# Peptides against a protein of PDB entry 4N78: the designs that were tried, part 288

Target 1, 186 residues: chain A of PDB entry 4N78
Amino acid sequence: HFQVICRLLGYQGIAVVMEELLKVVKSLLQGTILQYVKTLMEVMPKICRLPRHEYGSPGILEFFHHQLKDIVEYAELKTVCFQNLREVGNAILFCLLIEQSLSLEEVCDLLHAAPFQNILPRVHVKEGERLDAKMKRLESKYAPLHLVPLIERLGTPQQIAIAREGDLLTKERLCCGLSMFEVILT
Target 2, 155 residues: chain B of PDB entry 4N78
Amino acid sequence: MAELQMLLEEEIPGGRRALFDSYTNLERVADYCENNYIQSADKQRALEETKAYTTQSLASVAYLINTLANNVLQMLDIQASQLRRMESSINHISQTVDIHKEKVARREIGILTTNKNTSRTHKIIAPANLERPVRYIRKPIDYTILDDIGHGVKW

## One batch from the design tools (peptide; made by RFdiffusion4, then SolubleMPNN)

Design b2_p27_8_s1 (from b2_p27_8, 18 letters changed)
Fold by OpenDDE base, seed 4:
Structure b2_p27_8_s1 (fold): chain B 186 residues (1-186), chain C 155 residues (1-155), chain A 27 residues (1-27)
Amino acid sequence: as target 1 above (186 residues)
Amino acid sequence: as target 2 above (155 residues)
Amino acid sequence: GSAFTQRFIEDNLRFIEERRREAEAAA
């Protein structure tokens, strides 16, 4: 499903969706979640002494549960705040999945374009074959498919410019070194 | 352009008119030959004359048809060349527009991206407005990394 | 080319008309 979405939206559509999601997340964080956090901070026990380590993990948990009992029992926190947090979480997950799907699509595009861009596939060298010889053979095999050099030889200056730009756009992909998810987490 | 215009406006219409006139003339010649043969005391001479007229008339028509056909072919070749040039121009414009749109789209999405190698430590306060030149780290795309990912995707 | 064709047609017509007149005169 995410692959289809990526194909349908393209870079521009994905950008728009991501921007809107970021706005929604920001709105949720700065609005309702912040308000709840502020309220929680007001009702938080001013002096929460670290329980003595002697009580063990269960005792410490019970201590904090007791200290936060009123907060935990706050019904509005459970319903509205947690729902908003879920929405934020879903948005983050959506962004992650979109990025992953986009990366896959970009990889596929790169792989398909590789023969035309003087990018040789990984050569599985069988035992006894010289890597260099096989590479030379592959280079020779794919040399006629190199689009940019071909157009540079046969094409008009305008065609050459377009071919170079197209080649650059084909090579430069987000998966090569960019992450959207890291921006979302910041 | 002048040649095409001359072909369209003068040569081809003129050729068509000439051909039509030749048709009319052939009918007149046929009528004459028929009447001449019937009325002539020397049937052999009349027949030879008819053969001569027929040959001449057919030659003229053949010439007219050939000339007209060549003019039409020339016209079509010129038009085909013009269409090819137009197509090339349209394709160029279309490609330019597509590239531009793609660049814009990539810039837009690029604003939403950060370099993967940026150490987690720096609060990338994405300054809202900085057109950060998407420094495409021209790292040679190690496509080898892609080979490991591609084997698992059942297409 | 068009001028030649037109002349050719005219010459043929003239030829036919001349022959017609000769035939009428011989008659």
Scores: peptide ipSAE 0.039, ipTM 0.553, DockQ to the pose 0.008; fails the geometry check
Fold by OpenDDE base, seed 5:
Structure b2_p27_8_s1 (fold): chain B 186 residues (1-186), chain C 155 residues (1-155), chain A 27 residues (1-27)
Amino acid sequence: as target 1 above (186 residues)
Amino acid sequence: as target 2 above (155 residues)
Amino acid sequence: GSAFTQRFIEDNLRFIEERRREAEAAA
């Protein structure tokens, strides 16, 4: 599903969606969630001392439960705040999945373009074959497929310019060094 | 352009008119030959004259048709060439627009990205300088991850 | 080639026209 979304939206569409998601997340974090956190901080016990170790784990849990009883029973926290946090979580997950899907698509595009861009695949050398000889054979085999050099030789100046720009755009992908998800987490 | 115009406005219409006129004249000549044969006391001479006119007429019509056909073919070739040039121009414009749109899209998404921190250290180090990479730095991509997904292209 | 063909056509047209006139005069 996410792959289809990435294909459908393209870079521009993904950018728009991500911008809107960032706005939504920001609004949730700076608005409702912040207000709830402030309210919670106001109602939190000022002094929450660690209970004596003698109470054991159940007693300690009960102690904290008692001290936080008013917070736990705060109905708005359970409904609105947690819902907003879930929405934020879902937005983050969505961004992650979109980025992953986009990266896969980009890698596939790069792979498909590689033979045309003088990028040779990693060659598995069988026993007895020289790596250098095999690479030279591959280079010779794929040399006619190098699109930009071919167009530079046979094309018009306008075609050459377009081919170079297209080649650059094909080579430049987000997966090569950029992350949207890291921006979202910041 | 001038050649095409000449073909369209002068040569082809002229050739068509010539064929029409030739047809009309040939009909009259045929009528003459028929009448001459009927009225002539020397039927053999009349027949030979008719054969001569027929041969001449067929030759003239054949050349007129051939000339007209060649002019039409030439016209079509010129038009086809013009269409190819127009197609090339349109394709160039289309590609230019597409590249421009893609560049804009790349810029738009680029502002939403930061450099991948290769440092496995989970420290959310806010990269201080969000260098908005105007250009994507090509890093070697490990394509082996796609070996299982690939459409079986055996290299 | 084109000049020769054109002359040939013109000669044939003249020939046909002359014969047409002769035919009309004979009729």
Scores: peptide ipSAE 0.028, ipTM 0.551, DockQ to the pose 0.010
Fold by OpenDDE base, seed 3:
Structure b2_p27_8_s1 (fold): chain B 186 residues (1-186), chain C 155 residues (1-155), chain A 27 residues (1-27)
Amino acid sequence: as target 1 above (186 residues)
Amino acid sequence: as target 2 above (155 residues)
Amino acid sequence: GSAFTQRFIEDNLRFIEERRREAEAAA
């Protein structure tokens, strides 16, 4: 599903969606959640000590649940604040899944374009074969497929410019070194 | 452009007119041949003359048709070439626009990105002093402070 | 081409007409 969304939206659509999600998240965090957190801090027990690690994770959770029982049971906290937190969580998950899907699409595009861009796959050398010889053979085999050099030889100046720009756009992908999700988490 | 104009305005119309005129002339030739054959005492000679005229007429018409056809073909070739040039131009513009749009889109999404960082494992620091469990004293909490937040339910 | 063809047609017509006149004169 997310792959389809990525294909449908493209870079522009994804950017718009991500920006809007960030705005929503920011609004939620700075608005209702922040207000609730501030209020909760005021009513928080003055002394809430970390229980001994010997109690284990369940025991620790029960301890904190007991300490915060009255706060957790507050209806508005459950309905509004937790819902907003859920929305934030969903937004984060959505962003993660979109980025993952986009990365997959980009990788596929790169793989498909590789033979035409003088990008050769890693070669496995069998016993008795020289790596250099095999690489030379592969280079020779794929040389006719190099699109930009071919167009540079046969194309018009305009075509050459377009081909170069297209080649650059094909090579420069987010998956090569950029992450949106890291920005979202910051 | 000049060649195309000549073909469209002069050569092809001229060829069509010539062909039409030739039709009229052929009719006259046919009438002559028929009358000549009927009136001639030497039928063999008349027949040979008719054959000669027929051959000449056929050759003439063939030439006219061929010339006209070639001119039409040439016209079509020029037009096809013009269309190809136009198509190429349109395609170039389209590609340029697409590339530009893509660049804009990439800039926009790029603002939302940062360099991939290697995830560092953060260690949770254990508290230095194990504090003695303090007995939980349940105190009533006044939630009226929250009434102005969210649904505004007054308790 | 068109000029040549036109001349050819005219020459043929002239020839035919001349032959017709000769035939009429002989008859």
Scores: peptide ipSAE 0.024, ipTM 0.541, DockQ to the pose 0.007
Fold by OpenDDE base, seed 1:
Structure b2_p27_8_s1 (fold): chain B 186 residues (1-186), chain C 155 residues (1-155), chain A 27 residues (1-27)
Amino acid sequence: as target 1 above (186 residues)
Amino acid sequence: as target 2 above (155 residues)
Amino acid sequence: GSAFTQRFIEDNLRFIEERRREAEAAA
């Protein structure tokens, strides 16, 4: 599903969706969640002394439960905050999945373009074959597919310009060095 | 443009008119031949004359048709060439626009991205000597880095 | 060859036109 979304939206559509999601997340974080956290900090016991070990594990648990009772009760009353947190989580996951899907799509595009851009696939050398000879054969095989040189030889100046720009755009992909998800986490 | 215009406005219409006029003339010649044969005491001579006129008539019509046909074909070829040129122009514009849109899109999405933290291991030793024009050896984007991306997540 | 053919055609056209005129004069 995410792959289809990436294909349909393209870079522009993905950018728009991501920007809007980031705005929503920012709004949630700076609004309701921030207020909730501030309130929780206010009601949090300033001095939470470790109970004496003499109370045993059940007693210690009850002690902490009692100390945190106000926090728990407050949190239960603020179900909206939990929903907002869930929305933030979903947004983050969505961004991650979109980025992953986009990366896969870009990799596929790069692989498809490789023969046309003088990028040779990794040669698996079988036992007994000279690597150099095989590489030379591959180079010779793919040489006619080099698009930019071909257009430079046969095309008009305008076609050459477009081909070069297209080649550049094909080579430069986000997956090569850029991460959207890291921006979201920051 | 001048050649196409000449074909459309002068040559083809002229050829059509010539063919029509030829038809009218040939009809008159046929009438003449018929009357001449009927009235002539020498039927053999009249027949030979008719044969000659028939041959000439066929030659003239063939010429006119061939000329007209060639002009029409030439016209069509010119028009086809013009259409191809227009198509090429439109395609060029379309591609230019698409490239532009893609660049804009990439800028927009680029704002939402940061460089992948490559593991700190390679101390970027600041090359001390500023002076050597670092030949931006466009290191071919080693796509081998992508080899590790995709094996694990069967989505 | 092409010039000869063209002249031949022109001569034929002239011949037809001449005969047309004769036919008109005879009517």
Scores: peptide ipSAE 0.032, ipTM 0.548, DockQ to the pose 0.009; fails the geometry check

Design b2_p27_8_s2 (from b2_p27_8, 17 letters changed)
Fold by OpenDDE base, seed 5:
Structure b2_p27_8_s2 (fold): chain B 186 residues (1-186), chain C 155 residues (1-155), chain A 27 residues (1-27)
Amino acid sequence: as target 1 above (186 residues)
Amino acid sequence: as target 2 above (155 residues)
Amino acid sequence: MRSFTESFIQDNLRFIAERQREAAAAA
């Protein structure tokens, strides 16, 4: 599903969605969640000491239940605050999954474009074979597929410009060094 | 452009008119040949004359048709070439627009990105002595060790 | 330039017209 979303929205659509999600998250955090957290801090016991181990697990549980009774019984905490936290969590997860899906798509694009951009994989060399010789052979094999040099040789100035720009756009992908998720976490 | 204009405005219409005029002229020639054959005392001579006119008429029509056809073909070739150039131009514009849109989109999403912190993966210093992978022997968990732990019913 | 064909047709028509005049003058 996330892959499909990435394909449908593209970079622009993803950017818009992410921006709006960030706004929503910000509004939730700075608004309702902050308000509830402040309220919770006010009702939080000022001194919550660990009870003696002599009370056993049930006694310790009852102790904390009693100390936190007002918080536990705060109905809006469960219905509103936790829901908002879930929404924030879902938004974060959504962003993560979108980024991962986008990265996969970008990697696929890079891999597909690689032969046309003179990006050759490192070839496995068997014992006794020179890596350089194999790489040169591979380069020679794919040399006719190099799009930009081909167009530079045969194309019009406009075509050359378009090819260069296209090549650059193909090479420069977010997955190469950029993270959206890190921005979201900040 | 001048060649196409000449073909469209002069050569092709002129060729069409020539064919039409030829038709009218051929009809007159036919009428003459018919009348000449009927009125002539020497039918053989009249027939030979008719044959000559027929051959000439066919040749002239064939020439006119060929000339007109060639002009039309030339016109079509020029138009096809113009269309190809136009198509190329449109494609270039389309590609330029697409590239621009992509650049804009990338800028927009780029605002929402930061550089990936390459976590300096601490060089896992391979321990100097690669301890031989101790073959993980799954020792069955002896749960009897837990028999004395808890309030469970001692069977 | 009158197309070769137009000139030829005109020449033939002129020839026919001349022959018709000759025939009419002989009748």
Scores: peptide ipSAE 0.024, ipTM 0.688, DockQ to the pose 0.007; fails the geometry check
Fold by OpenDDE base, seed 3:
Structure b2_p27_8_s2 (fold): chain B 186 residues (1-186), chain C 155 residues (1-155), chain A 27 residues (1-27)
Amino acid sequence: as target 1 above (186 residues)
Amino acid sequence: as target 2 above (155 residues)
Amino acid sequence: MRSFTESFIQDNLRFIAERQREAAAAA
């Protein structure tokens, strides 16, 4: 699903969605969540000591339940605050998954473009074969596919310009060194 | 442009008119030949004259048709060339616009990005036992594996 | 090329006209 979303939205659509999500998250965090957190901090027991292990798990649970009774009974916390936290969590996960999906798509694009851009994979050399000779042979094999040099030789100035720009755009991808998710976390 | 205009406005219409005129002239020639044969005391001479006119008439019509056809073909070639040029221009504009849109999109998304902290990936010490590259055996992709994926109607 | 067909048609028409005049003069 996320891959399809990435393909459909493209960079622009993803950017718009991310920006809107960030706005929503910011609004939730600075508004409702912050208010509830402040309220919770006020009602939180000032002294909550760990009960003795001798009370066992049920006794410890009852102890904490009693200490947090006012918080647990706060109905709005469950209905509103936790819902908002879920929304924030979902937004974060969405951003993460979109970035991952986009990165995969970009990598695929790079790989598909590689033969046309003189980017050759490192060839596995069998024992006894010279890597250099194999690479040279591979380069020679794919040389006719090099788009930019081909267009530079045969194309119009306008075509050359477009080819160069296209080549650059193809090479420059977010996955090469940029992260959206890190920005979202900051 | 001048050549196409000449073909469209002068050569092709002129050729069509010439063919029409030729038709009228051929009818006159036929009438003449018929009358000449009837009235001539020397039927053999009249026949030879008719043969000559017939041959000449056929040659002239053939020439007119050929000329007109060639002019039409030339016109079509020029038009085809013009269309190709227009197509090329449109494609160029389209590509330019697409590149621009892509650049804008990348700028927009770029604002939402930061440099990846290349954590110094610990040199994954290649395990000493390089797993022998499993010989890529081109197993035919069994696409039947996908038959159960999705809401596709099993026929 | 245009000149040849036009000349040919004109020549034929002229020839026909001349022959018609001769026939009319002989009648």
Scores: peptide ipSAE 0.029, ipTM 0.678, DockQ to the pose 0.008; fails the geometry check
Fold by OpenDDE base, seed 4:
Structure b2_p27_8_s2 (fold): chain B 186 residues (1-186), chain C 155 residues (1-155), chain A 27 residues (1-27)
Amino acid sequence: as target 1 above (186 residues)
Amino acid sequence: as target 2 above (155 residues)
Amino acid sequence: MRSFTESFIQDNLRFIAERQREAAAAA
């Protein structure tokens, strides 16, 4: 599904969706979640000392349950705050999955364009074969497919410009060094 | 442009008119030949004249048709060339627009990106001793190992 | 080349006209 979304939206559509998601997340964080956090901070015991270890894990748990009783009984925390947190989490996951899917699509595009851009795949060398010889063969095989040099020889100046720009756009992909997800986390 | 216009406005219409006029003239020639043959005392001479007219008429019509056909073909070639040029221009514009749109889109999404901190992923130092691939011995999955991990109700 | 077709038509028309004149003169 995410791959289809990426293909349908393209870079622009993805950008728009991501921006809107960021707005939603920001709104949730700065709005409802912040309010609940503030409320929780007010209800939070000012002094919560660690009980003595002698009470054991159950006793310590009961102690904290008692200290946090007001928080635990805050029904809106479960229904609203946790839901908002879930929405934020879902948004983050969505962004992650979109980025991953986009990266896959970009890699596929790069691979498909490679023969036309003089980008040679890493050749698996069997034992006894010279890497250089295989690379030369591969270069020779795909040399006629090199689009930019072909257009430079046969095309008009305008066509050459378009071909170069197209080539550049084809080579430049987000997956080569950019992350959207890191921005979303900040 | 001038050549195409000349073909469309003068040569082709002129050729069509000439062909039509030729048709009318051929009918007159045919009538003449028929009457001449009927009225002539020398039927052989009349027949030879008719043959001559027929040959000439056919040659004329063939010439007119050929000329017209060539003009039409030339017209079509010019039009086809113009169409190709137009198509090329449209394609060029389309490509330019697409490239521009793509650049804009990339800028937009680029704003939402940061450089991947390539933390120097520690080169997975391949262990120096490639342990010989231990023959995959299919050990049956002991699912009982999971019995202690889950908060599941021991029935 | 236009000259041949035009000349042919004119020649045929001239020929017809001449023959008609001859027929009229013989009548």
Scores: peptide ipSAE 0.021, ipTM 0.690, DockQ to the pose 0.007; fails the geometry check
Fold by OpenDDE base, seed 2:
Structure b2_p27_8_s2 (fold): chain B 186 residues (1-186), chain C 155 residues (1-155), chain A 27 residues (1-27)
Amino acid sequence: as target 1 above (186 residues)
Amino acid sequence: as target 2 above (155 residues)
Amino acid sequence: MRSFTESFIQDNLRFIAERQREAAAAA
């Protein structure tokens, strides 16, 4: 699903969605969540010591239940605050999954374009074979597929310019060195 | 442009008119040949003259048709070439616009990105002495060792 | 160069006219 979304939206659509999600997250964090956190900090027990292990798990649970009774009974915490936290969490996960899906798509595009852009995979050399000879053979094999040099030789100045720009845009992808998710976490 | 205009306005209409004129002339020639054959005492000579006129008429019509056809073909070739040039121009504009849109989109998404912290993964220097892979002997996990650890209900 | 067709048409017209004159003269 996320791959399809990435394909449909493209860079522009993804940017718009991410910007809006960031606005929503910011609004939730600075608004409702902040208010609830402040309230929770006020009602939080100032001293909460670990009970003795001798009380067992049920006794320890009852102790914490008693200490946190006012918080547990706060109905709006469950219905509003936790819901907002879920929304923030979902937004973060959405951003992560979109970035991952986009990265996969970009890698696929790079791989598909590679033979046309003089980007050759590293060939595994069997014992006794010269790596250089194999690479040279591979280069010679794919040389006729190099699009930009071909257009530079046969095309008009305008075609050459377009081909170069297109080649650059094909090579330069976000996955090469940029992260959206890191921005979201800051 | 001048050649196309000449073909459209002069050569092709002129060729069409020539064919119509030829039709009228051929009718007159036919009438003449018929009358000549009827009135001539030498029917063989009249027939030979008719054959000559027929051959000439056929040649003239063939020439007119061929000339007109060639002019039409030339016109179509010029028009096809013009269309191809227009198509090429439109394609170039379209590609330019697409590239521009892509650049704009990349700028927009770029604002939402930061450089990936390439964690300098310390090259794990493989220890010089590769310890011989100790054959993993699956020892059955004795879970009874955990029986004394924790507040579990000793049944 | 007069097109072959123009010359032919003119020759045919001339021929017809000449034959008509001959017929008129014989008549």
Scores: peptide ipSAE 0.031, ipTM 0.684, DockQ to the pose 0.007; fails the geometry check

